# Designs tried in a protein design run: peptides against a protein of PDB entry 2AZE. Part 115

Target 1, 148 residues: chain A of PDB entry 2AZE
Amino acid sequence: AQECQNLEVERQRRLERIKQKQSQLQELILQQIAFKNLVQRNRHAEQQASRPPPPNSVIHLPFIIVNTSKKTVIDCSISNDKFEYLFNFDNTFEIHDDIEVLKRMGMACGLESGSCSAEDLKMARSLVPKALEPYVTEMAQGTVGGVF
Target 2, 101 residues: chain B of PDB entry 2AZE
Amino acid sequence: GRLEGLTQDLRQLQESEQQLDHLMNICTTQLRLLSEDTDSQRLAYVTCQDLRSIADPAEQMVMVIKAPPETQLQAVDSSENFQISLKSKQGPIDVFLCPEE

## One batch from the design tools (peptide; made by RFdiffusion4, then SolubleMPNN)

Design b1_p19_2_s3 (from b1_p19_2, 9 letters changed)
Fold by OpenDDE base, seed 1:
Structure b1_p19_2_s3 (fold): chain B 148 residues (1-148), chain C 101 residues (1-101), chain A 19 residues (1-19)
Amino acid sequence: as target 1 above (148 residues)
Amino acid sequence: as target 2 above (101 residues)
Amino acid sequence: SPEERIELLKKIREINKKL
């Protein structure tokens, strides 16, 4: 019947939406863990040093990273007000946001790839509210994907 | 029957989505709290050493871009064109290189 | 915002796929 067909379409739509939200939630969790872990690391480091780092020696979030071969020639055009930049490269480049940088720094405890040690998982769980802990566990086990 | 089965599935999916929304709200709230905490934001930084650990300037040039929110980023990476375009609407963009050492 | 970061990640990943 037409009603069943309509419901089937809606079912598929909801399944896709849930899948998208699962992906978004995972990224949000990784962001939270990475940020909190970074702050914790730096707090500890500053305590050990008994002072904060020089202001111009650190890069505060948010930021974007562009990396390319040191041999790559870059031409840069900048507007007078610095509102507009144009970079031309003679070779390939890579772009990374700050979250990706934090992940590669290990700030997400390897949760992004499901490669957490027991210690990493413990750290990850400690950096999220209790309600999110089960999902963190599922991410670490690679069991996220089902409808719950 | 088929209708009853589909109806039941939709109810279950609705419940699942509500649970996801709830978890996402919790997570987003935590992120906002971090954003609003002055001390946390003061400590939310990486060092040049951190960046070198990811992309060593001895082999790679590392460019850092600090741009206001809602800045437009366009990039083309092909055999014919290698280009990055930035357009800010809320203020100046700051670009600098991470020193090798 | 967290949502903006997610969208940026998606965009960057699409760009990097072409590398």
Scores: peptide ipSAE 0.258, ipTM 0.911, DockQ to the pose 0.805
Fold by OpenDDE base, seed 2:
Structure b1_p19_2_s3 (fold): chain B 148 residues (1-148), chain C 101 residues (1-101), chain A 19 residues (1-19)
Amino acid sequence: as target 1 above (148 residues)
Amino acid sequence: as target 2 above (101 residues)
Amino acid sequence: SPEERIELLKKIREINKKL
């Protein structure tokens, strides 16, 4: 019947919306873990060194990384309003968000790829509120995606 | 019946979405707490050593871009054009290179 | 914002697909 068809369409719409929110939640969790882990690492490092690093030796978040071959020629143009930058490359480049950098540094404990050791998972769980722990566990197992 | 089954599915999906929203709110709250904590922000940094560990400047040029929030990013990477465009609304953009060892 | 970061990440992923 038409009514059932309408409800099936709505069901599919809701399923897709939930899927999108699940992806967003996973990224939010990874952000939280990565940030807290980074802060914890740096706090410990500074305590061990008994001093903060030189101001010009660190890069505070947020930032973006662009990498390319050393042979790549880059032309940089700055607009008149001083708020616009244009980079022209003569070869391919890669862009990485700061979160991606943190992930590659291991700050997300391998949770992003479901490659957590027991200790990594323990660390990840310790960096989130209790309500998020079950979801962290599911991420580590690669079982996220079901309806809960 | 079919109608009852679909109706039940929709109710369950509604509850699931509400739970997701709740969890997302918890996450965003935690992230806001981090952003509001001065000490956390002071410690929210990476080093050039960190960057070298993931992209060695000896092999790759590593450019760091610090842009204000809501900066627009556009990039084209093709045989015809290799370009990155940044447009900030809130302030200047800072660009620098990560030095080699 | 966290949401902005997610959108940026999505954009970067799309760009990297072309690499």
Scores: peptide ipSAE 0.253, ipTM 0.910, DockQ to the pose 0.769
Fold by OpenDDE base, seed 5:
Structure b1_p19_2_s3 (fold): chain B 148 residues (1-148), chain C 101 residues (1-101), chain A 19 residues (1-19)
Amino acid sequence: as target 1 above (148 residues)
Amino acid sequence: as target 2 above (101 residues)
Amino acid sequence: SPEERIELLKKIREINKKL
């Protein structure tokens, strides 16, 4: 019947929406873990050094990284007010947001790839509210995807 | 019947989505707390050493872009065009290179 | 914002797919 067909369409729509939200939640969790872990690392490091690093030696979030071969020729056009930038490269480049950088630094404890050691998982769990711990566990095990 | 089954599925999916939304709200709240905490923001940084660990400036040029929120980013990476365009509406964009360049 | 980061990440991933 038409009614059943409509409901089936709606079912599929909801399933897709849930899938999208699951993906977003995972990224949000990774962001949280990465940020908190970064802050914790730096706090500890500064305590050990008994002083903060020089202001110009650090890059505060948020930021974006662009990397390319040192041999790549880059032409840059900048507006007078620096509101607009245009970069032209003669070869390929890579763009990384700060979260991706943090992931590669291990700040997400390998959770992003489900490659957590026991210690990594323990750390990851400690950096999220209790309500999120089960999801962190699922991410580590690669079992995310089921319907709640 | 089929109708009843579908209806039940939709109810279950609704419950699942509600739980998911709840978790997302918790997570976003935590992120907001981090953004509002002055000490956390002060400590939310990476070093040039960190960046070198993922992209060695000896071999790679590492450019850092700090742009205001809502900055438009466009990038094309193809055999015919390698381009990055940045357009900000809220303030100036800061671009700099990591040391060892 | 967290949402902006999600969108940016998505965009970057799309760009990387074309690499």
Scores: peptide ipSAE 0.260, ipTM 0.912, DockQ to the pose 0.752
Fold by OpenDDE base, seed 4:
Structure b1_p19_2_s3 (fold): chain B 148 residues (1-148), chain C 101 residues (1-101), chain A 19 residues (1-19)
Amino acid sequence: as target 1 above (148 residues)
Amino acid sequence: as target 2 above (101 residues)
Amino acid sequence: SPEERIELLKKIREINKKL
């Protein structure tokens, strides 16, 4: 009785840990796909243009994006050494990391939302090691979450 | 019985977790390889056009923040306070805006 | 690092939940 109860507690603990790791793995996969796809896109674009883009026209990873209404008033305080920034807004804002930006650009092939076309899925699979392909397939189908 | 069933479940869960750990290691390794490849890093960029495609500067101001690793980010978004705080330990932070056009 | 990115994502998601 008590032994079984202890094992049930442990079972639940492990299930939760697995769930957390599944989420982390999915994000890692999306990062990998997004990065590789971005690099490929840019490589192709530069080849077609026969030159790299102007240095000040591109934003290299990593970065963070903050967006707010253009009507939002922003007060910015910067330390002398630029090690510290403080932004005060008079209205709501959104923060996005570079991976989120890449996702919205389609660099993750819609895998993040399970909205992959056949071509998108093919691309996604091609950008990961073989061992990860089954998981990519599950992500595309929205079937991730089961214990395997 | 109940005990046997639970024991079997735990064993299966252990195997599943080990599989996940393995896959995560593969992913992490791949990402490290990308970070160590100079050519990949050179090509790891977005354009202002890309940013405009996801957040139209005609309606939204888009601020880009480039901060060193381990930079602390704090944000408050409430009716009483809208604030972002950044504190770097490894170097200066760069902030700039993407133009509308 | 990949781990740092994951942590940042978690933080951003938490912030967004409080919006």
Scores: peptide ipSAE 0.264, ipTM 0.912, DockQ to the pose 0.725

Design b1_p19_2_s4 (from b1_p19_2, 11 letters changed)
Fold by OpenDDE base, seed 2:
Structure b1_p19_2_s4 (fold): chain B 148 residues (1-148), chain C 101 residues (1-101), chain A 19 residues (1-19)
Amino acid sequence: as target 1 above (148 residues)
Amino acid sequence: as target 2 above (101 residues)
Amino acid sequence: SPLKRIELRKQIKEFNKSL
């Protein structure tokens, strides 16, 4: 019947929306874990060194990195107010945002790839509110998408 | 019946989405708290050593871009054009290189 | 916003795949 067909369309619509939100939540969780883990690492490091790092030796979030061959020639055009930049490369390049950098640093505890050790998972759980712990567990197991 | 089954599915999906929204709100709240915490922001940094650990400047040049929120980024990578365009609306953009070891 | 950052990362990821 037409009514059932309408409900089936709505069901599929909701399923897709939920899927999208699940993906977003996973990224938010990874961002939170990575950030808190980074802060914790740096706090510990500064305590051990009994001093903060030199101001010009650190890069505060947020940032983006661009990497390319050391032999790549880069031409840069900058507006007078530095609001606009144009980079022209003579070869290929890669772009990564700060969160991706943190992930590659291991700050997300391998949760992003489901490669958490027991200790990594313990750390990840410790960096999120209680309500998010079950979801972290599901991410580690690769079982996200179940019924809440 | 079919109608009852679909109706039940929709109710369950509604509850699932509500729970999902709740979790997302918790997570975004935590992120906001971090952004508002001065000490956390002070400690929210990486070093050139960190960057070298994932992209060695001895082999790869690493350019760091510090741009205000809502900055537009356009990138093209093809045999015809290798380009990055940045346009900020909220302030100046800073670009610098991560030095080699 | 954090969600906007996610979209940016997605775009960057897709860009990098094209390399």
Scores: peptide ipSAE 0.413, ipTM 0.927, DockQ to the pose 0.795
Fold by OpenDDE base, seed 3:
Structure b1_p19_2_s4 (fold): chain B 148 residues (1-148), chain C 101 residues (1-101), chain A 19 residues (1-19)
Amino acid sequence: as target 1 above (148 residues)
Amino acid sequence: as target 2 above (101 residues)
Amino acid sequence: SPLKRIELRKQIKEFNKSL
């Protein structure tokens, strides 16, 4: 029946949209955990040192990093107002945003890859509101979307 | 029947999506709170040591870009062209290198 | 903004993947 066929198409469309939202939610959770964990780490470190780090020794979020071989030649053109930058490289390079850097630092507790220890999972859960804890658990187990 | 089954599935999917939206709202709210908290923003930083831990400066150069919101980023990586273009509309862009030590 | 940054990260990942 045409009616059933239409509903099946709609079902598939909705499933795909839900999948996209699941991905977005996971990323938002990881971002939240990473930020809070970073803040917590630095707070503890400053307390132990009894002072903030030197102003020029830290990089505040947000930022982006570009990495390339030390042998790579980089030419940079900058506008007079510094609103525009053009970098030309003679070899390949990588770009990473701050969140990805935090993940690689372990600030997301390995939750991004589902490879968190019991302690990491405990930390991750402690950094989100109660309503998100079950989802964090599912992320750690790789069972997100099991109800679909 | 088939029609009733599909109708029920769609209702269930609607409820699931509403749950996702709710959880996403919780997350975005928390992120906004963090962005509005002065102490959190003060403590939201990494060190050059942190960057060295994920990208060995002994072998790789690490360049840091701090750009205002809505800055356009275009990157090309090919055998003929390796380029990054940045265009800000809200302020100057700051670029600096992370030292090796 | 959080979602916009997610999209940016996705673009960056795709770029890095194409290297």
Scores: peptide ipSAE 0.401, ipTM 0.926, DockQ to the pose 0.759
Fold by OpenDDE base, seed 4:
Structure b1_p19_2_s4 (fold): chain B 148 residues (1-148), chain C 101 residues (1-101), chain A 19 residues (1-19)
Amino acid sequence: as target 1 above (148 residues)
Amino acid sequence: as target 2 above (101 residues)
Amino acid sequence: SPLKRIELRKQIKEFNKSL
C-alpha cells in the first residue's frame, strides 16, 4: 500500500542520514584521539628534554601542507596585505590538512585504517570519554557501519 | 505484517540516530575543550622532522600554510593548470617551507 | 567547527584522489 511505500522511503532516508553521521562521528573521534595523543607526545618530549623546542622549529595547529616534487617550479603571488595567495605549479601537487598529517604520523593509532595493535587500541581508548570507547573498538575492528 | 515491520524499523533507526547525536555531542565538546585549553594549544604542534617522516623532502618539497579560520582554499590539478588559491577574510596568511636538513 | 574541518578534509581527500 501507499502507506508502506512512504515508510520505506523514510526508512531509506534515515538509513542514509545515519550513515553520514557515522562517518562524521568517526572523523571526530579520530581528530580527538590525534590531538590528545599529539599533546601527550609533546608534553612527554618536553619533560624529557626539560625545555620546550626552539621557536620556529615547530608548527602549531592548525595548518595545511602542500607537497610536490622538489623539481616542481612554484610561482607565488601575494597580495599586499597577505590575505590572498596564488600558487602556480608546473606539475601536480598534494594537499593535506593537519589531521591527515597527524594520522600519517600515527597519532590516531592506526584507528583510521583499522590497523591497531593491542597497544594502539588501548591508547586510543584511553584518549576518549568512556561513552566513546565501544565505538573506538568497533572502528578498530572495522565493524562500524551497522545500525545499533 | 509489512506495516508493522516498517514501523518497528523506523523506531529503531530513530533510537540509533539519537545515540549517534549524543556521541557526536560528546566528541564536539571534547574538541572544544581542547581548543580552549591554553596548555593543550601550546603543545599542539608538529616538527619539521614529523613532516619529513610523512613526506621526505629529499624527494618532496613540503610547504606549510597557516591561515586564519574560514580561509577559502581552491585547488586545481590538471594537465593545463596546477594551482592553489587562498583567500583569507580574518587575517594574513603565513607560508613557509620545511627544510630538507 | 569540528564538522567544518571534516568537510574541508573530505574536499582535500577528494582532490588528492582526483590526481
Scores: peptide ipSAE 0.405, ipTM 0.926, DockQ to the pose 0.753
Fold by OpenDDE base, seed 1:
Structure b1_p19_2_s4 (fold): chain B 148 residues (1-148), chain C 101 residues (1-101), chain A 19 residues (1-19)
Amino acid sequence: as target 1 above (148 residues)
Amino acid sequence: as target 2 above (101 residues)
Amino acid sequence: SPLKRIELRKQIKEFNKSL
């Protein structure tokens, strides 16, 4: 019947939406863990040093990085007001946002790849509200979305 | 029947989506709290050493871009063009290199 | 904003894959 067909379409639509939200939730969790872990690391480091680092020695979030071979020639054009930049490279380059940098620094505890040690998982769980802990566990086990 | 089965599936999917929405709200709330906490933001930084650890300037140049929100970033990487274009609408863009040492 | 950043990261990741 037409009603069943309509419900099948809706079912598929909801399944896709849930899949998207699962992905978004995982990234949000990783962001939270990475941010909190970074803050915790730096707080501890500053406490050990008994002072904050020099202001110009650190890069505050948010930021983007571009990396390329040190042999790459870069031409840069900048507007007078610095509102516009144009970079021309003579070779390939990579772009990474701050969250990706944090992940590669290990700030997400390897949860992004499901490669958490027991200590990593414990840290990850400690950096999220209780309601999110089960999902963190599922991420670590690679069982997220198993019911779908 | 088929109708009953589909109806039941949709109810279950609705519950699952509601749960996801709830968890996402918790996450976004926590992120907002971090964003609004001045001490957290003060401590939300990386060092040049951190950047060197993931992209060693002995082999790679690392350029840092600090741009206002809503800044447009366009990048092209092809055999013909290797280009990055930045355009801010809310303020100046700051670009600097991470030193090797 | 957090969701917007996710989309940006996705775009960046896809860009890097094209290298």
Scores: peptide ipSAE 0.407, ipTM 0.926, DockQ to the pose 0.865

Design b1_p19_3_s1 (from b1_p19_3, 10 letters changed)
Fold by OpenDDE base, seed 5:
Structure b1_p19_3_s1 (fold): chain B 148 residues (1-148), chain C 101 residues (1-101), chain A 19 residues (1-19)
Amino acid sequence: as target 1 above (148 residues)
Amino acid sequence: as target 2 above (101 residues)
Amino acid sequence: TDFLKRRQQLAAAREALSK
């Protein structure tokens, strides 16, 4: 029947939207964990050193990094107001945002890969509100994707 | 029947989506609170040592880009063209190299 | 959030790189 077919279309639409929101939620959770874990690490480190690091030795969020071979030739053009930049490379390069850097640093406790140690999972859970803990557990188990 | 089943499925999916929205709101609230906390922002940094662990400047050149919100980034990486274009809307962009040592 | 927006921008750039 036409009515059933219309509802099937709507059902599929909603399922796809839910899948997208699940992905977004996972990323938000990872960002929260990574950020809080970074702050915690730095706070502890500064307490141990009894001083903050030199001001020019740290890079505050947000940032982006670009890396390429040291042999790569880079041509850079900058507008007078520094609002526009153009970089031309003679070879391949990589771009990473700050969140990706934090993940590679282990700040997301390995949760981004859907696998982490018991200690990593404990840390991850401690860095989110109680309401998010079940979802963190599902992420660690790789069981995210079910219907609530 | 089929119609009743589909109707029930749609109701369940709506409830599931509402739960997701709720959890997302919790996350965004937490992130906002962190952004508003001065001490957290002061401590929200990485070191050159951290970056070296990701891309060692001894082997790779590491360039850091500090750009205002809403900055546009365009990148091309092909055999014939390797390019990055940045355009800010809210202020100047700062670019510097991560020291090797 | 600012984090989400920035990630979306980078994702778009990476997608362009892969084409």
Scores: peptide ipSAE 0.060, ipTM 0.891, DockQ to the pose 0.754
Fold by OpenDDE base, seed 1:
Structure b1_p19_3_s1 (fold): chain B 148 residues (1-148), chain C 101 residues (1-101), chain A 19 residues (1-19)
Amino acid sequence: as target 1 above (148 residues)
Amino acid sequence: as target 2 above (101 residues)
Amino acid sequence: TDFLKRRQQLAAAREALSK
């Protein structure tokens, strides 16, 4: 029936939307965990050192990282007001945002790759509101969206 | 029947989506709280050691870009063109390198 | 507009970060 066909199309549309939202939620959770974990780490470190680090020794978020081989030749053109930059490389480069850096630092507790130890999972759970804990658990188990 | 089943499925999916929306709102709220907390923002930093841990400057050059919001970033990474273009409208862009050990 | 070669860029950037 035409009506059933229409509903099936809508069903598929909703399933796709839910899938997208699940992905977005997972990323938000990872960001939250990463940020809170970073802050906690640094707070503890500063307490242990009994002083904050020198201002020029740290890089505050947000930032972008560009990495390339040290052998790569880079030419940089900068406007006089530093509003415009143009970098030309003679070889490939990589760009990473701060969130990706935090993930690689382990700030997301390996949750992003499902590589959580028991301690990592405990930490991850502790860094989210109670309502999100079950979802964090599902992320760690790889069972997110099993009901769909 | 089939129609009844589909209708029920859609209802269940709607409820599931609402649950997701709720969880997302919780997450965004938490992130907002972090952004509004001055101490948290002060502590939201990485060190050169952190960067070295993910990209060793002994082998890789690590460039840090701090740009104002709404800065345009264009990157081309192909066999024939390797380029990054930055255009800010809200202030100067800061670029520096992570020092080697 | 300023144009910086790799060596000049490295020197300036390292100095800025290390201070």
Scores: peptide ipSAE 0.020, ipTM 0.878, DockQ to the pose 0.027
Fold by OpenDDE base, seed 2:
Formats: structure tokens, C-alpha cells, sequence
Structure b1_p19_3_s1 (fold): chain B 148 residues (1-148), chain C 101 residues (1-101), chain A 19 residues (1-19)
């Protein structure tokens, strides 16, 4: 009985670990798709324009954005070496990392929410190695983890 | 018996985890390839128009933060305190506003 | 908190891409 109990605890531990890894894998896949799709978009755009965009008009990854109402008062303290920043707001704000921005731009093809069209899914599959395609399909269907 | 069943379950879970690890390694490899490709990195950017599509500066102020790797970010967003703290270990942090137009 | 947790979980991948 005790041995079975120990194994049950271990089973639960492994299940939780697997669940965490599944989440991480999904994010990695989304990142890969988003980045490759972004690069592809920009490459095509630059080819069409026959020139790169002005250097000061683009923001290279990585970055984060903070957005708040235009009426929000922001107090900013910066260290001399710019290694430390402190922002104080008088109202709520939002923080988004570059990946989230890419997702909202549609760079992940709606795969993050399982809201991808057939064309989006085709694009997503084309941006990953063949070994990952089945998992991409499962993500699109919302069936990831069904074996557990 | 139950013991045998649990043992089998653990073995199956181990195989599943190994498969996940394998897939994660594939993903990591692909991301590394992207990071090592100079042309890809050159093309890894968004425009101000992209940011406006996410958060219109006409309605929202959009601040962009370029921070070195391993930068510590702490944020408090409550009714009593609204604060963001950034601490870099590897270099200076760059902060700028996305233009409205 | 979700944002910070996500960044922490994917720190290794982001580190690689940031170089």
C-alpha cells in the first residue's frame, strides 16, 4: 500500500511537470511561428518597396511596451548610467512583451487562441519543422494534452 | 494489480516527457538558428504602425523599452500603487515613446 | 504577474533571441 502511494505521488508529480512542459512547448512553437512570420512579412515588404524602412522607423526585437491613458501622469527616475529606471503612474497601465505584440499582430496565425483559419493553419505548419506539425495541428484544434 | 498499473503509467509518462523534451529541443534549435542568422535578425522588427494597431497613441501613450538580457522587471498595478521598476545588469536601458502619427 | 511569469519561464529562449 505504501509503495502504491509513493508511486501515485510520483505519478502526480510527473503529470504536473508534463503539463508545464506542454505549456512551454506551446509558447516556443508560437514564438517560432511569430518570429519567422514577422521576418517573412518584413522581407516581402522590403522587396516590394525596394528598400528597407528608415532606421528610426522600426523597433528591433527584443522589446517591451507599456501603454496607459494619455492623461496618465508618469514620473520617471533614471540612474546616471541608465541601468535602473523607476516609473510611477497615477493610473493603471498595461505591459506587453514583444511576443504578445506579435501575437496581437496576427504573426502567430491565431494559433495562440485556436482561432486560425485553414489558411492560417497552413501558414503555421509551413513555419515549423515537420516534426512539430502534428503538435501545431493539435494546438489549432485545442486538443493538446488529450493523451493525459 | 494496482502496483503494476502504476508502474506502467509511470513508464508511459516518462516516454511522453521524453517526446516533449525532444520537441522542445527542436524548437530551441530553430530559435537559435534564427538568432544566428544575421538577415533574420535584421528583419526582426516591428514598425510604429504595428504598435499603433495594437495600442493607438491617439488614445493611449505607448512607451517602448529596450532592455538588455536578464533585465529585472517589477510591476505593481493596483488601486493604491502603479509602478514599474527596471534593473539592468548588462547595460543601459533605452526608453522612448511611439509617435502618435 | 502573468506577464512576469511568462517572461521568467521563457527566459532562456528570449536570451538566445536577444543576442
Amino acid sequence: as target 1 above (148 residues)
Amino acid sequence: as target 2 above (101 residues)
Amino acid sequence: TDFLKRRQQLAAAREALSK
Scores: peptide ipSAE 0.027, ipTM 0.885, DockQ to the pose 0.066
Fold by OpenDDE base, seed 3:
Structure b1_p19_3_s1 (fold): chain B 148 residues (1-148), chain C 101 residues (1-101), chain A 19 residues (1-19)
Amino acid sequence: as target 1 above (148 residues)
Amino acid sequence: as target 2 above (101 residues)
Amino acid sequence: TDFLKRRQQLAAAREALSK
């Protein structure tokens, strides 16, 4: 009886770990697709323009953004060495990492929300190794979730 | 019996986890290759136009934070306290506003 | 990886926001 109980506890632990890994894998796939798609976009754009964009006109990864109403008052305290920042807002704000920005730009082909067109899905599949294509398909269909 | 069933389940879960680990390793390898490719890193950027497309500065202020790896970010968003704290251990943090232009 | 570390940091920040 005690042995069975121990195994059940371990079973539950493993199930939770697998669930977490599934989520992590999906995110890694999205990151890969978004990143490769971004690079391709920019490469193509620079080729067409025959030159890179001005250095001060682009933001290289990694970055995060904070957005708030233009009416929001922000108080910023900075250490002398710029190692520490403290921002105080008088209203709510949003924080987004670079990956989320790329998703909103459509760089993940809508795979993150299940809004992939046939063309988007084709693009997404083309940006991952063959071994990951079935998983991409499952993500697009919203069928990822069960333990296989 | 119950014990045999649980043992079988654990074996199946182990196989599933190994499959996931394999796929994750593939992804991690791909991302590492991208991070090590100088051309990819050069092309890994967004424009101000991109940021304006997702958060219009006409209505929203967009602040960009460039911080070294392992920078600590703490945030509080409550009715009485709205705060972001950044602490870097590896270098200075750069903060700038995305122009409304 | 750096990607995972960054995501973990942001996740931690968001978790703090939810408290």
Scores: peptide ipSAE 0.062, ipTM 0.890, DockQ to the pose 0.609

